# Peptides against a protein of PDB entry 7Q4I, part 136

Target 1, 281 residues: chain A of PDB entry 7Q4I
Amino acid sequence: HENSTIAERLYSEVRVLCWIMTNPSNHQKKARHVKRTWGKRCNKLIFMSSAKDDELDAVALPVGEGRNNLWGKTKEAYKYIYEHHINDADWFLKADDDTYTIVENMRYMLYPYSPETPVYFGCKFKPYVKQGYMSGGAGYVLSREAVRRFVVEALPNPKLCKSDNSGAEDVEIGKCLQNVNVLAGDSRDSNGRGRFFPFVPEHHLIPSHTDKKFWYWQYIFYKTDEGLDCCSDNAISFHYVSPNQMYVLDYLIYHLRPYGIINTPDALPNKLAVGELMPEI

## One batch from the design tools (peptide; made by RFdiffusion4, then SolubleMPNN)

Design b2_p20_8_s1 (from b2_p20_8, 12 letters changed)
Fold by OpenDDE base, seed 1:
Structure b2_p20_8_s1 (fold): chain B 281 residues (1-281), chain A 20 residues (1-20)
Amino acid sequence: as target 1 above (281 residues)
Amino acid sequence: KLDEIYKEAEKIAEEVDKEY
């Protein structure tokens, strides 16, 4: 028997809408496996595509397919969310159809923040955007106010937000959000360990897996280590997770238990005022 | 440059998945 009382409380108090970036060719191959694993733990789950799929709950956005349209799809996805779902959640997660997310850990991170605070979280990168931007693959989560500012204030203004559908999706939304004073939050835990990861666990957990010249080390906003100390015990996301790995992770995290080990959760932090952030570490 | 970096990252990830 598991005691899920705190997780159930956070499910109610920290409502998350997850939207999944996908395409028609990936509905059965990838997106369906998100729905059958971690996506079921979102308060609402929507798949953003170019074709409707009623079995998947996929929305057909008025965009073309291909990498050059990812920014266009992100803009239309958030417009759709703002029009139809802005009151269905407090927080709005973008993830890819190969991102795995531990939604309970995300709720724990978000708990102290007001959804009326203009903030977003993810794996923060330092290039191109002064305050940084969040890696697209690791997934990023916007507050309700951040979504409002993005859709209502940024998107209609070509000086604030790129009107074309071309460009790196994560960089372009990062520029738009900065231009409307949405803050790029710090998603690290109290020990300074990351929670959002742009690669699979193996790439972060194994020391020297990547060359020191690997671009990632130049892109990360906060200094991070390799090995077991790379990652929070309350990690939120990993990218490039295969459909099979999603089921493995789902089993390991939610079903597999070491007998006789009981984890007691830390106390919830105090709630912050509107506009207040946790102190940077 | 950014698009190239992300494409490289995808290739690396795909190669790792093939090893499993």
Scores: peptide ipSAE 0.356, ipTM 0.838, DockQ to the pose 0.100; fails the geometry check
Fold by OpenDDE base, seed 4:
Structure b2_p20_8_s1 (fold): chain B 281 residues (1-281), chain A 20 residues (1-20)
Amino acid sequence: as target 1 above (281 residues)
Amino acid sequence: KLDEIYKEAEKIAEEVDKEY
């Protein structure tokens, strides 16, 4: 018997809308596997595409396809969320159709924060944006207030937010959010370990898998080591997860248990006031 | 340069997926 009482409480108190970046060619290949695995643990799940798909619950945004249109799709996705769903959740996660997310771990990280605090979380990168920006592939989560500021204050102002659809979507949203005083939060756990990962678990867990010259080590905002200490026990996301790996991860995380080992959850932290952040670790 | 880096990351990920 599994005791899910705390997870059920957090499901009700920390409501998450997940929107998935996808395209029509990936509806069946990738996006449906998100829906069948980790996406079912979101309070609301929406697929943002260029074509409608009633089986997937995909929205047709008025944007073209391709990497050069990802920023356009991100802007239209958050406009759509603000217009139709801003009160359906407290937090709004962007993920790719090859991102895997442990939503319970994200709720645990978000629990102390007010959704009225202008903050967002993810894998923080240091270039291009003074406060940093969150890696697009690792997924990033905005508070309700952050979404409001992005859509209402940033998007309508070309001086605050890029009006064209070109550029790296994660950098561009990071610039816009900084310009409206949305804070780039620290998603690390109490031991200083990361929770959002822009690669598969194997890439982070295996020491020296990448050359020391690998760009990632220059981009990470917080210093991290490779190996077993790379990753929080409460890790939230991994990127470049194949459809098959999503089902494997679902089994390993939610079904497979070592007999006789009972994992007791840590106590929930105190709730923060509006505008208050956890101390940097 | 950023687009090139992200494209490179995608290629590395695709190679890892092929090895499994």
Scores: peptide ipSAE 0.368, ipTM 0.844, DockQ to the pose 0.101; fails the geometry check
Fold by OpenDDE base, seed 3:
Structure b2_p20_8_s1 (fold): chain B 281 residues (1-281), chain A 20 residues (1-20)
Amino acid sequence: as target 1 above (281 residues)
Amino acid sequence: KLDEIYKEAEKIAEEVDKEY
């Protein structure tokens, strides 16, 4: 027997629309496995593609395929969301078709924030953007106000947002959001541990798995450690998760339990006013 | 440089997936 009362409350109070970046070649190979695992825990799940797929609930965006079109897809995806779904959720998550997300942990992080606060969260990187930007692979979540500012204020202005579809998707949205005063939030927990991860759990949990010269250590905005202290007990996302690993993670997180250990959730924090952020750790 | 970094990360991930 499981008590999900708090999770059910947060599902209702912290509504999340998840949009998945995919392409027609990955609908069956990757995207359907997102739909069958963590994606079912979103309030709304949409797959953004170049081809329609009614079984997947995929939208055909007016963009080409290839790595050079990821920024184009992101712009069109948020335009589509703003036009059709801006009131269907409070928060809007971008993830890749190989990102795994614990949506309940994301709702817990977002609970104190107003969706009318211009803020977004993810794995913050320091280069290229003064306030930082969120790693595209780890996934990032925009407030409703952040989506409005991005679509209505940033995208129509070539001085604020890149008109071309080329460039690093995560950097380009980070520049656009900064230019309309959307704040790059701190997604770390109260112990200073990260919640959004741009790699698989193995790469973060195993000490010395990566060389100290690895680019990641120069890109991270906040200092982080390797090993078991790398990651919040309420971690939100991992990237480069294979379809098989998604089912393994889904089993380990939601089904496998050590007998006799009962997890007692922390109390919910107080809600913040519009425009207020949690103090940085 | 950023594109190269992301390509390398993707290759590492693909290699890990092939081992499983």
Scores: peptide ipSAE 0.342, ipTM 0.834, DockQ to the pose 0.081; fails the geometry check
Fold by OpenDDE base, seed 2:
Structure b2_p20_8_s1 (fold): chain B 281 residues (1-281), chain A 20 residues (1-20)
Amino acid sequence: as target 1 above (281 residues)
Amino acid sequence: KLDEIYKEAEKIAEEVDKEY
């Protein structure tokens, strides 16, 4: 007796291409479980790898493997998307093969924005990039215009975007996007709670799990509370989610229901004009 | 330094997973 009418509407109106950062050693161990869980709720799902896998729908990008090649893989992934898939979606999510995403919550956040607005969202960090950058592990989502600017304007210009493949991929794309005036959006809900998380729910929900000196508290762009108030009721992503935890989360989020509790969704906000952002909270 | 921080975070996450 589930009413998915609004979710179905958003699936049609807020089209999301999800690309998953993976490697051949993780195709079976991790990426397959993304495909079997939350990845099914993307309008398009692509696994970006160094080897082709037809069962997974993995693309072999012309990059090497290893952490030092993540930036190279990100550049090639978005080039591939722009060339083959730029019209297949309105929004383009990067996630890791251990990121879990509630795609419906992402569509809800994105609904008011025009895909022609040069904007991207994620867990915003404050270091290295003036406007901030989005944490790679939490996943980040670019508008169609942001992808266009990244691929067409930033990547070809070594002054705007790092030409080599070294560096932290999330910082480097953040620099490139800033240099082409792609805005680092605010992904917080109306209560100021975060939606993209660079750790598992437990690390955010349980205050005792992280030392107060933990780097995360110095990196977050927006101050957030610990505990139950850490996270939006419409949270979008968590990182370091094991394959088994993905199935648990899928069950808890989409199947488990407390009997007698009816959740009425909030009304959709008004759509914004091209270039317009939601007011700061 | 950033890479070290992210590697540390990964290790912490892996340790938590081992506790289950």
Scores: peptide ipSAE 0.392, ipTM 0.850, DockQ to the pose 0.100; fails the geometry check

Design b2_p20_8_s2 (from b2_p20_8, 13 letters changed)
Fold by OpenDDE base, seed 1:
Order: structure tokens, then C-alpha cells, then sequence
Structure b2_p20_8_s2 (fold): chain B 281 residues (1-281), chain A 20 residues (1-20)
């Protein structure tokens, strides 16, 4: 038997709406596996698509399909959330249909922050946006206030937010959010280890897969290492996770236990005031 | 296949670098 009392508390106090970026061709291939695994641990789960699917709970956004429309889909997704779901959660996670997320670890990271603080978290990249932007594939989470500012203040103003649907989705939202003073938070744990990852665990855990010229090392905002010290013990997300790997991860994280080892969770930090961030590491 | 993932990610990064 598990003691989930703290996790249940955080489920109630740190409400997360997860929206999944998908398309009609991936409803059965990918998205349904998100719904059957980590997505069930969100307070609300919505699939953002170009076609409705009642079995999946997919919404048909007024956008075309293709990689060139991802920015358009992100804008429409957050407009839809703001119109219909802004009070259903405190935090709003974007993930891809091949992103795996440990929602409890995300709630733990978010717990001290007010949802009225204009902040968002993810895997921070340094290029093109002064404060940085969050990797689209690793997933990123906006506070309720960040969503409000994005939809109400940024999107209607072409000077603050790109009106066209072209461009890199993660860069464009990063620019928009910066322009409305939404802060790019630090997702690292107290040891300086990352929590959001734009690749599978194997990429980060096993050193020497990439050389120092690999783009990721030039993009990452904070210095990171490869190997066992790459990742927080409370890691939140991984990208490029296959449907089969989602079930494996779900089993390993939530079901498989080493007999006789009991983990005691750290105490929850003090809550921050509105507008306050955790100290930089 | 990790190599496929890395190549895809690299191609995306190159495209971003061309756009910005």
C-alpha cells in the first residue's frame, strides 16, 4: 500500500490542465496512449487537434495541419483554454503527443508559486529571446496569469505577438510572453539539475551520444551535464517518448518498487508571494 | 532510434537558425 497523502494534497492545491498538441493522424497512434498513461494524472486533459474526437476528448481548433501551423495551433489552443477553462486549473501545461510528464513532480515544483504570478516553466533555451524561451518538445507550463496576459494582452497586439501562424512555436510564444512581462522561470531543482527534457531519458543519462558541437549545448540556457547527474530525482518531462515507452515509464515510475526501500519526500517549501520567484541557484 | 531523433532535432534547430 502506498501513502499518497501529499500527492493528493498537491493534486487539489496545484491544479493542472494539460493540453496535448496532436493531429487527427495521431489520435489513435499517439494521443490515446497519453490519455491512458500520464495524462490521467492531470486535473483536466484536453487534446488540441484540427478534428474533434469524442473518445479522446479532442478539440477541433480552426487551424490547418502541418509543422508550419504549430504556432497557429498554440495560439488557438490558449484562446480556447482562456475562453472555456481558465478557472478549471491554476497551471496550464502544453505537451506534445510524444511527451511524457510526471505530473506529481511538476506540482511539487509549482507548489510555492502563485498562479497569479506571471511566470512559465520548461526547458529554457537561450537564443532569440533575451530572458530565454521554453522548448516546445519538453513541454512548458504557464500560470493562470501568464495565460491571461498571453491571450488578452499579447495576442491582440501584432507588435507584441506575431499575428501570422508561421515560425517556431516555442520561440514565438516565448517572445510574446516576454513582451507582456511573463517571466521565464528556472525549473532546476535545489541541486541545479534540470526537470524538463527535450529528449528521451537515455539521451541525457548516457554520456557521449553527442559531441560538443551538438546544437543542444548551444541552446541550453543553464549548464547541464550528461550522466546520472543530468536529471533531477524529481524530473518532470521527456520528449520523443514512443507509445510503448509511455507504458514502460508508467510502470517503472508508478508500479515497480524496490522492496524494502522507502522514500521520504522532502518538506514542501514555503509559498511565495504574488510576483515572487524562487532564489536563483 | 536515438540517431533518428537526434537528426530530426538537429534539422529543426537548423531551420530555426535560418528563420531567426
Amino acid sequence: as target 1 above (281 residues)
Amino acid sequence: DLDKIYKEAEERAKKIDEEY
Scores: peptide ipSAE 0.467, ipTM 0.926, DockQ to the pose 0.834
Fold by OpenDDE base, seed 4:
Structure b2_p20_8_s2 (fold): chain B 281 residues (1-281), chain A 20 residues (1-20)
Amino acid sequence: as target 1 above (281 residues)
Amino acid sequence: DLDKIYKEAEERAKKIDEEY
């Protein structure tokens, strides 16, 4: 006996297209498991690859494979989305084929925002981009207006957006988006806890895995602590999730329940006007 | 394997720091 009325409402009102960064060698090994778990909760799910796969719903982008081509693949993916799918959703999530996403929690975060607001969300990093940029591994979500600005205004201009396919894809898209006044939003909850995570839950929940010199502490835009208070109760994403762990997370989040404990959802916030952001926490 | 994850993430961060 489950009441999903609010989740169903948000599914209709906060439409999310998820595109998954993958390659032909990972179609069966990784991408298929995204499709069978959290990806089924997206309004639209597309796998962006270098080869077509009709069983997976993979698109062959005109790019090479390898880490040095991720920026090229990201540009072509958003061009493809803009051409074919810009009206199919309100928000456009990039995730890797080893990212796990709780889509309902993302819809909850996005609910107050207009898709016509030029904004994007994710795990914000501080280096190289003045307003920050979103970690590629944690996944990041663009508003419809952000996609429009990226594809129509930024990509055609080499002064605004890198024309070659080299570089870190998350840094490069962050630079492009900043140059067309797409805002890097704050994805933290009302308690200041993060929602997008560039590592597995175990990394964030258990302190002392890393020393104070670990790069992540220098990259994170907002100061955060490790431990039980690290993560929002409405966390959205985790990275480096194995195929087996995706099924475990799917079971733990959507099926396993402690008997007699009922979660009451918080009231939805008021909707913002176009161009308005929630106050930073 | 967390050690493998950390190593991969660290290597990526180093490459980014060298590029920018």
Scores: peptide ipSAE 0.462, ipTM 0.926, DockQ to the pose 0.811
Fold by OpenDDE base, seed 5:
Structure b2_p20_8_s2 (fold): chain B 281 residues (1-281), chain A 20 residues (1-20)
Amino acid sequence: as target 1 above (281 residues)
Amino acid sequence: DLDKIYKEAEERAKKIDEEY
């Protein structure tokens, strides 16, 4: 028997629309496995593609395929969300078709924040954007107000947001959001541990895979450690997760239990006012 | 394969560094 009362409460109070970046060649190979695993825990799940797929619930955006069009696809995805789904959720998650997300942990992080606060969260990187930007692969989540500002204020203005479809999508959205005063939030837990990760758990948990010159250490906004202290007990996302590993993670997180160990959840924090952020660590 | 993941991530980071 499982008690999910708090998780059910957060499901209703912290509504999340998840949109998945995919392409027609990955509908069967990757995207369907997101739908069959963590994607089912979103309040709404949409796959953003260049071709419609009724089985997957994929939307055909008016963009071409390829890495050079990812920024174009991101702009069109958020335009589509704003037009059709802005009231269907409070928070709007972008993820890749090889990102795994623990949606309950994301709701826990987001609970104190107002969706009318112009803020977004993810794995924060420091280069190119003064306040930082969120890693595209780790997934990033915008408040409803952040989506409004992005679509209504930033996208129509070439001085605020890049009009062409070239560039790194995560850097470009980061620039646009900064230009409309959407805050790059701190997603770390109370112990200073990260929640959004641009790699698989093995990369972060096991030291010595990379040297000190590895690009990630130059990009990460907040100081982070490797090993068991790398990651929050309430971690939210991992990137480069294979379809098979998505099912493994689903089993490990939601089914496998050590007999006789019961975890009691921490109390929910106080809700913040509109425009207020949690204190930085 | 973890090595393949690292290589892909490094290549992406390099391209970003060249673009910005």
Scores: peptide ipSAE 0.475, ipTM 0.928, DockQ to the pose 0.798
Fold by OpenDDE base, seed 2:
Structure b2_p20_8_s2 (fold): chain B 281 residues (1-281), chain A 20 residues (1-20)
Amino acid sequence: as target 1 above (281 residues)
Amino acid sequence: DLDKIYKEAEERAKKIDEEY
């Protein structure tokens, strides 16, 4: 029998609302598979779309479809969350409909932080934003205070946040958050290994898929290695995960067990004060 | 298909580099 006592505690103490970026053409193809796999481990799961879907629990945001509207959809999604759901969670995860997330590992990372700390986490990229920004594909998580600052302070001010719906969604939110002093956190583990990944596990685990000129190595904020040392034992997310791969990952992570191996979780760290971050490595 | 993923990601990065 599996002992999930600590995971259950964190489920209660580190509440996560997951919102999934999707569109009507992907409701059946992609989004429903998120709902049937990792999305069920969120405290609340919402699909942000341009059309309502009662089976999926999709919200129709007042935005158009296409890559040029992703920033618009992100703004409207967080406005919707702030208006209807700001007290339903402590942390607010954005993910794509082809992102896979190990929510328990995210709760573990977030546990020491106060939701009232203006911070967000993800796969940090270095270009265009001084403190960095979080990769949209890897998913990123905002504290409750970060959402408040984004919606109340940043969005209404065109000098702080882009008013039109064009631009790279992840860069634009990164700029807005920086302008309201939301900190771009370090999501790495104690060994300096990443937790949020903009690609599938195979890309990171197997060396020599890419040369040093590959854009990812130029964008990544923190130095990272390939191979087994690429990824935290408590990795949180992977991107470009197909619907079929979501079920495979669910099986491998939550069901498949090597007989005779028992994992003992590390002790939880001490909680931080409001505004305090973990020491950078 | 990893090649398709890499290509898509590279194209996205190029577009971002052109925009900013």
Scores: peptide ipSAE 0.457, ipTM 0.923, DockQ to the pose 0.816

Design b2_p20_8_s3 (from b2_p20_8, 9 letters changed)
Fold by OpenDDE base, seed 4:
Formats: structure tokens, C-alpha cells, sequence
Structure b2_p20_8_s3 (fold): chain B 281 residues (1-281), chain A 20 residues (1-20)
């Protein structure tokens, strides 16, 4: 028998709207598998596309498809959320249709923060944005106040936020958020281990014989080690997860148990005041 | 494959570098 009492409490107290970046060609190939796995653990799940799909619950945004339109899609997605769903959640997660998320671990990370604090979390990268920006593929989560500032203060001002739909989506939102004083939070655990990952678990857990010149090591904001110490026991996300791997991860995380091992959750931290952040490690 | 992930990541990095 599983005791989920604390997870149920956090489900109620830390409400998360997940929006999934997708396109019509991926509705059946990828997005439906998100809906059938980790997406069901969000308080609300919306698929942002260029075409409506009633089976998937996909929204048709007024944007074109292709990599050069991802920034346009992100802007329209958050406009849609602000107009229709800003009070339906406290936190607003962007993920790709090949991102896997452990939503309970995200709620645990977010628990001490006020949704009225202008903050967002993810895998922080250091280039192009002074405070850093969050990797698009790892997924990133905005507070309700961060969404408000982005949509109401940043988007209408071309000096604060790029009006063109071109550019790297994650960099552009990072610039806009910085310009309206939304803080790029630290998502690492108390041991300094990462929680949001822009690659599959195998890439992070297995020391890659990849050249020390691999771009990732130049992009990461915080120093991370490779191997078993790379990742928090409360990891939140992985990217480039195939549909089959999503079902495997669901089984391994939520069903498979080693007999005789009982994990007791750590005590919840104290809640922070509005505008207060946890100390960086 | 792991190699495909690396290639995609490298392509993304190149595009970011071209824009900034």
C-alpha cells in the first residue's frame, strides 16, 4: 500500500498548469503519450499547437509551424494562458512533447515559494542573458506573477520583448523575463544537484566520453558533475524522451518498488515571503 | 540514440550562436 497523503496535499496547495509545445504532426506520435503518462499528474494539461484536436485537448494558436516559430508559439501560449487560465493554477510549466516530468518533485521544489513572487525555474543556462535563462527542452516553470509580468508588461513593449517570432525561444523569453524583473531561480536541491535536465537520464547518469569541449559544459550556469551524483533524487524533468521511454519511466517511478525499502519524504521547508528566494548553494 | 541527441543539441547550439 502506498501512502500518498503528502503528494495529495501538494497537489492541492501547489497547483500546476502544464502546457505542452506540440504541432499537428506530433499529436498522435508524441503528445498523446504525454497525456497518457506524466501529463495526467498536472492540475491542468493543455497542448499548444497550430491545429485544434478535441481528443488531445489541443489549442490552435495563431502561429505557423517550424523551429523559427517556436518563440511566436510561446508568446501566444502564454497570452492564451493569461486570458483563460491565470487563476486555474499557481505555477505554469512549459514542456515539449518529448519532455518527461515528475510533477510531484516539481511541487516539492515550488512549495516554499509564493506564486506572487516573480520567479521562474528550469535548467539554467548562462549565455546571452545576464541572470541566465532556462533551457527550453528541459522545460521551465513560471509563477503566476511571472506570467502576468511577461504578458502584461513585457510582450506589449518591443524594447523589453522581441516582437518578431524568430529567435531561440528559451533565450527570448529569458530576455523578456529579465527585463521585467522576473528572477531566474536556482532549481538545484540542497546538495547542489540538478533537477531539470535537457537530455535523457542516460546522458546525465553515464559519464560521456564526449569531448570536454561539448557545448553543454559552456552553457550550464551551475557546475554539475557527471555520473550518479549528477542528478537529484528529486529530479523533475528529462528531455528527448521517446514515447516508449515515457511508459517505462512511468512504470519505474510509480509502480516498481524494491521490497522492504520504504522512502519517507523529507520535511517540507518553511514557506517564503512574497519576493523571497531560497539561498543559492 | 545518444548520438542523435548529441547531434540535435549541437544543432541547437549552432543556431543560438548564429543569432547572438
Amino acid sequence: as target 1 above (281 residues)
Amino acid sequence: SLDEIYKKAEELAKKIDEEY
Scores: peptide ipSAE 0.017, ipTM 0.540, DockQ to the pose 0.818
Fold by OpenDDE base, seed 5:
Structure b2_p20_8_s3 (fold): chain B 281 residues (1-281), chain A 20 residues (1-20)
Amino acid sequence: as target 1 above (281 residues)
Amino acid sequence: SLDEIYKKAEELAKKIDEEY
């Protein structure tokens, strides 16, 4: 038996629409496993594709397939969300079909923020965008106001947002959001530990003698350590998670419990005013 | 390029998956 009272409260108060970046070749291979695992914990789950799939709840966006069209797909996905679903949630998560997300931990992070605050969260990278941008693979979450500004103010203006569908989707949305004064938030916990991760847990948790020249260390906006101190106890996402590993993570996080250990959740922080951010660590 | 960076990350992820 578990007490989920706080999680249920946050499910109602911090509504999250999750949209999954996928393609027709991955509907069965990857996307369906998101739907069967962590995706069921979103308030709304939509798969953004180039082909409709009624079993998956996939939307056919008017875009081509391939890496060169990911930015185009992201633009069309948020246009679709704004047109059909902007009032169905408070927060709007982009994830890949190989991203795993602990939605309860995301709701906990988002709880103090107003959805009318122009802010978005994820794994912040420092290159290309002055305030930083959020890694596409780790997933990133926009407030309702951020989506509004992106779709209504940024996308229609070629000076603010790239009209072509080419480019790295995470960098391009980061540029667009900065240009409409959407803030790149700090997703770290109170101990300064990251919550969104662009790799599998093993890569972050195991101190690899990865060459200090590994690009990730040059890209990460906030300094982070490797090992057990790498990751928040309330981590939100991991990337490059195989379909099988999604079921393993679901088991480990939601079912496997050490007998006799009871975790008491921290008290919820005070809600912030519109436009207010948590202080950076 | 960012594409090359992501490709390298994908290759690394595949290697990790292949080790298991």
Scores: peptide ipSAE 0.017, ipTM 0.518, DockQ to the pose 0.100
Fold by OpenDDE base, seed 2:
Structure b2_p20_8_s3 (fold): chain B 281 residues (1-281), chain A 20 residues (1-20)
Amino acid sequence: as target 1 above (281 residues)
Amino acid sequence: SLDEIYKKAEELAKKIDEEY
């Protein structure tokens, strides 16, 4: 017996279209498990591929496969979304087929923001883009206005957005979005803890699991701690989540409950005006 | 390259997963 009233409210008020980056070889191996776990909690779920799959609800984008085509696939995915689905949601999440997302926590983070605010959220990285960019693996979410600006203003202009399909997908979209004044938001919680994670929970939660020279520490835009303080209690995403781990996470997050412990959700913050961001933490 | 960095991260993540 749980009370989902607030979650249901946010489901209706903070509509999220999730598009999953996948390929035909991963439809059965990975993407199907997204659909059977966290993807079912999106308002709309679309798998962006190079081949159609009616069982998966996969779209065949006019792109090749391979790492060198990820940027091309992202551009075509957002073009497809803009053309067919721009009014189906308020927010548009990119995730990989090995990203796990707690959509309710994302809705909570997004609630105060107007979808008409040109903003996007994710795990912010420092290099290459002045305002930062969002890690591709952690997933990133664009407002409706951000999608509009990306597709209508950035993509058609080679000076604003790379026309070639090569390059790091997350960096390239970050450059494009910056060039059309889409703001790289701060996804941290009120305690300054991150919500989007480019690795599995274990990698973030276990102190000293990685070398201090690990590239991640140089890439993160905001300082973060290791251990239990690394991560928000309202964490949104993890990357490199195996299909089996997706089911484990679904069980742990949505089913497993410590008896006698009742979590009371924090009050929703006030809604922001169009163009307004949450205060810096 | 950034791709190499991500590839190394994937390999590391895979190793972590294999260690458990």
Scores: peptide ipSAE 0.019, ipTM 0.518, DockQ to the pose 0.102
Fold by OpenDDE base, seed 3:
Structure b2_p20_8_s3 (fold): chain B 281 residues (1-281), chain A 20 residues (1-20)
Amino acid sequence: as target 1 above (281 residues)
Amino acid sequence: SLDEIYKKAEELAKKIDEEY
C-alpha cells in the first residue's frame, strides 16, 4: 500500500555504511536490536567490538574495552572501513548501540552532496574545535573523501591526530578532521531545525529544566528552539534509546499511520559540485 | 492512547523475537 519509489532511488544513489560502536557485553543486550530495527535500512551494517560475533556481524578490533578506549576504537573502526569497505558506500555513519537513526532522512540530507567533498555531518558542538565538532552520541556521518583524509592523512601524523587512545572520542575526531580540512557541515533543514539529536525524543520535544539541558545549550553550535519546533520533520537520529524504544520507534515511524493522511515528499534539491556546501541558514 | 500504542509495539517486538 506504500509508494517507496523515491526511498528506493535514494537507497541506490546515496549508499550508507553504518558502523555501530559496541562491546561484547552489549552484543545481545543492545546491538542485536539495532540490527533488527533501523540498522537493516543501511546499505551495509557493521558492529565494531573487541570480540568477533558471527551472528551479529561484529568485528574484533585490536583495542581494549572501557570509556577510555572509545577514541582508540573509532580510529581502528575507520582504518578497518578504509581497508575493506571504502568503495562499498558513499557515506559512513558512526552510531552507538543505543542510537536510533532514520536512514531515509539521512539520505535526503546527503543527496545534494558529493561523497568526494571532504565533509561530515551530525549534531554540531562549538567548544574545543574552531569549526565545531559532531556529538558522538547523536551519531555522525563522513563522506568517502572525509574517511580517506582521516585515515591516510590525519591518523599517521601525531601533529594532526592524537596517537594516544584517551580523550573524548567526538572531540578528538573533530580535531583530526579539522586539521585535514574536512568541513563540519550544517545538518539543519531549510527551516533551521536540527536533524541529529544527542538525547531521546522526549528530552528534546518536552521542555525540561534538567542540568543536562543546561550544558547542551552551551555546547550547541547553532541556535535551536525547544518543544515541537526543536526538531526537523525529517529528523535523523536520537541517542539513549533503549532496545524496547527502538521497536516502539520502528512501529511509530514505519508502521503506524493516521488513516486518510498521505505524505507527499518535497522535491529533491539540485546536486552540488565537488567541494560545494549548501548555504548556511 | 499512548498505552495502546506501546502495547502494540511490544507485541510487534515479541513477534520479531520469535522470528529470529
Scores: peptide ipSAE 0.010, ipTM 0.458, DockQ to the pose 0.023

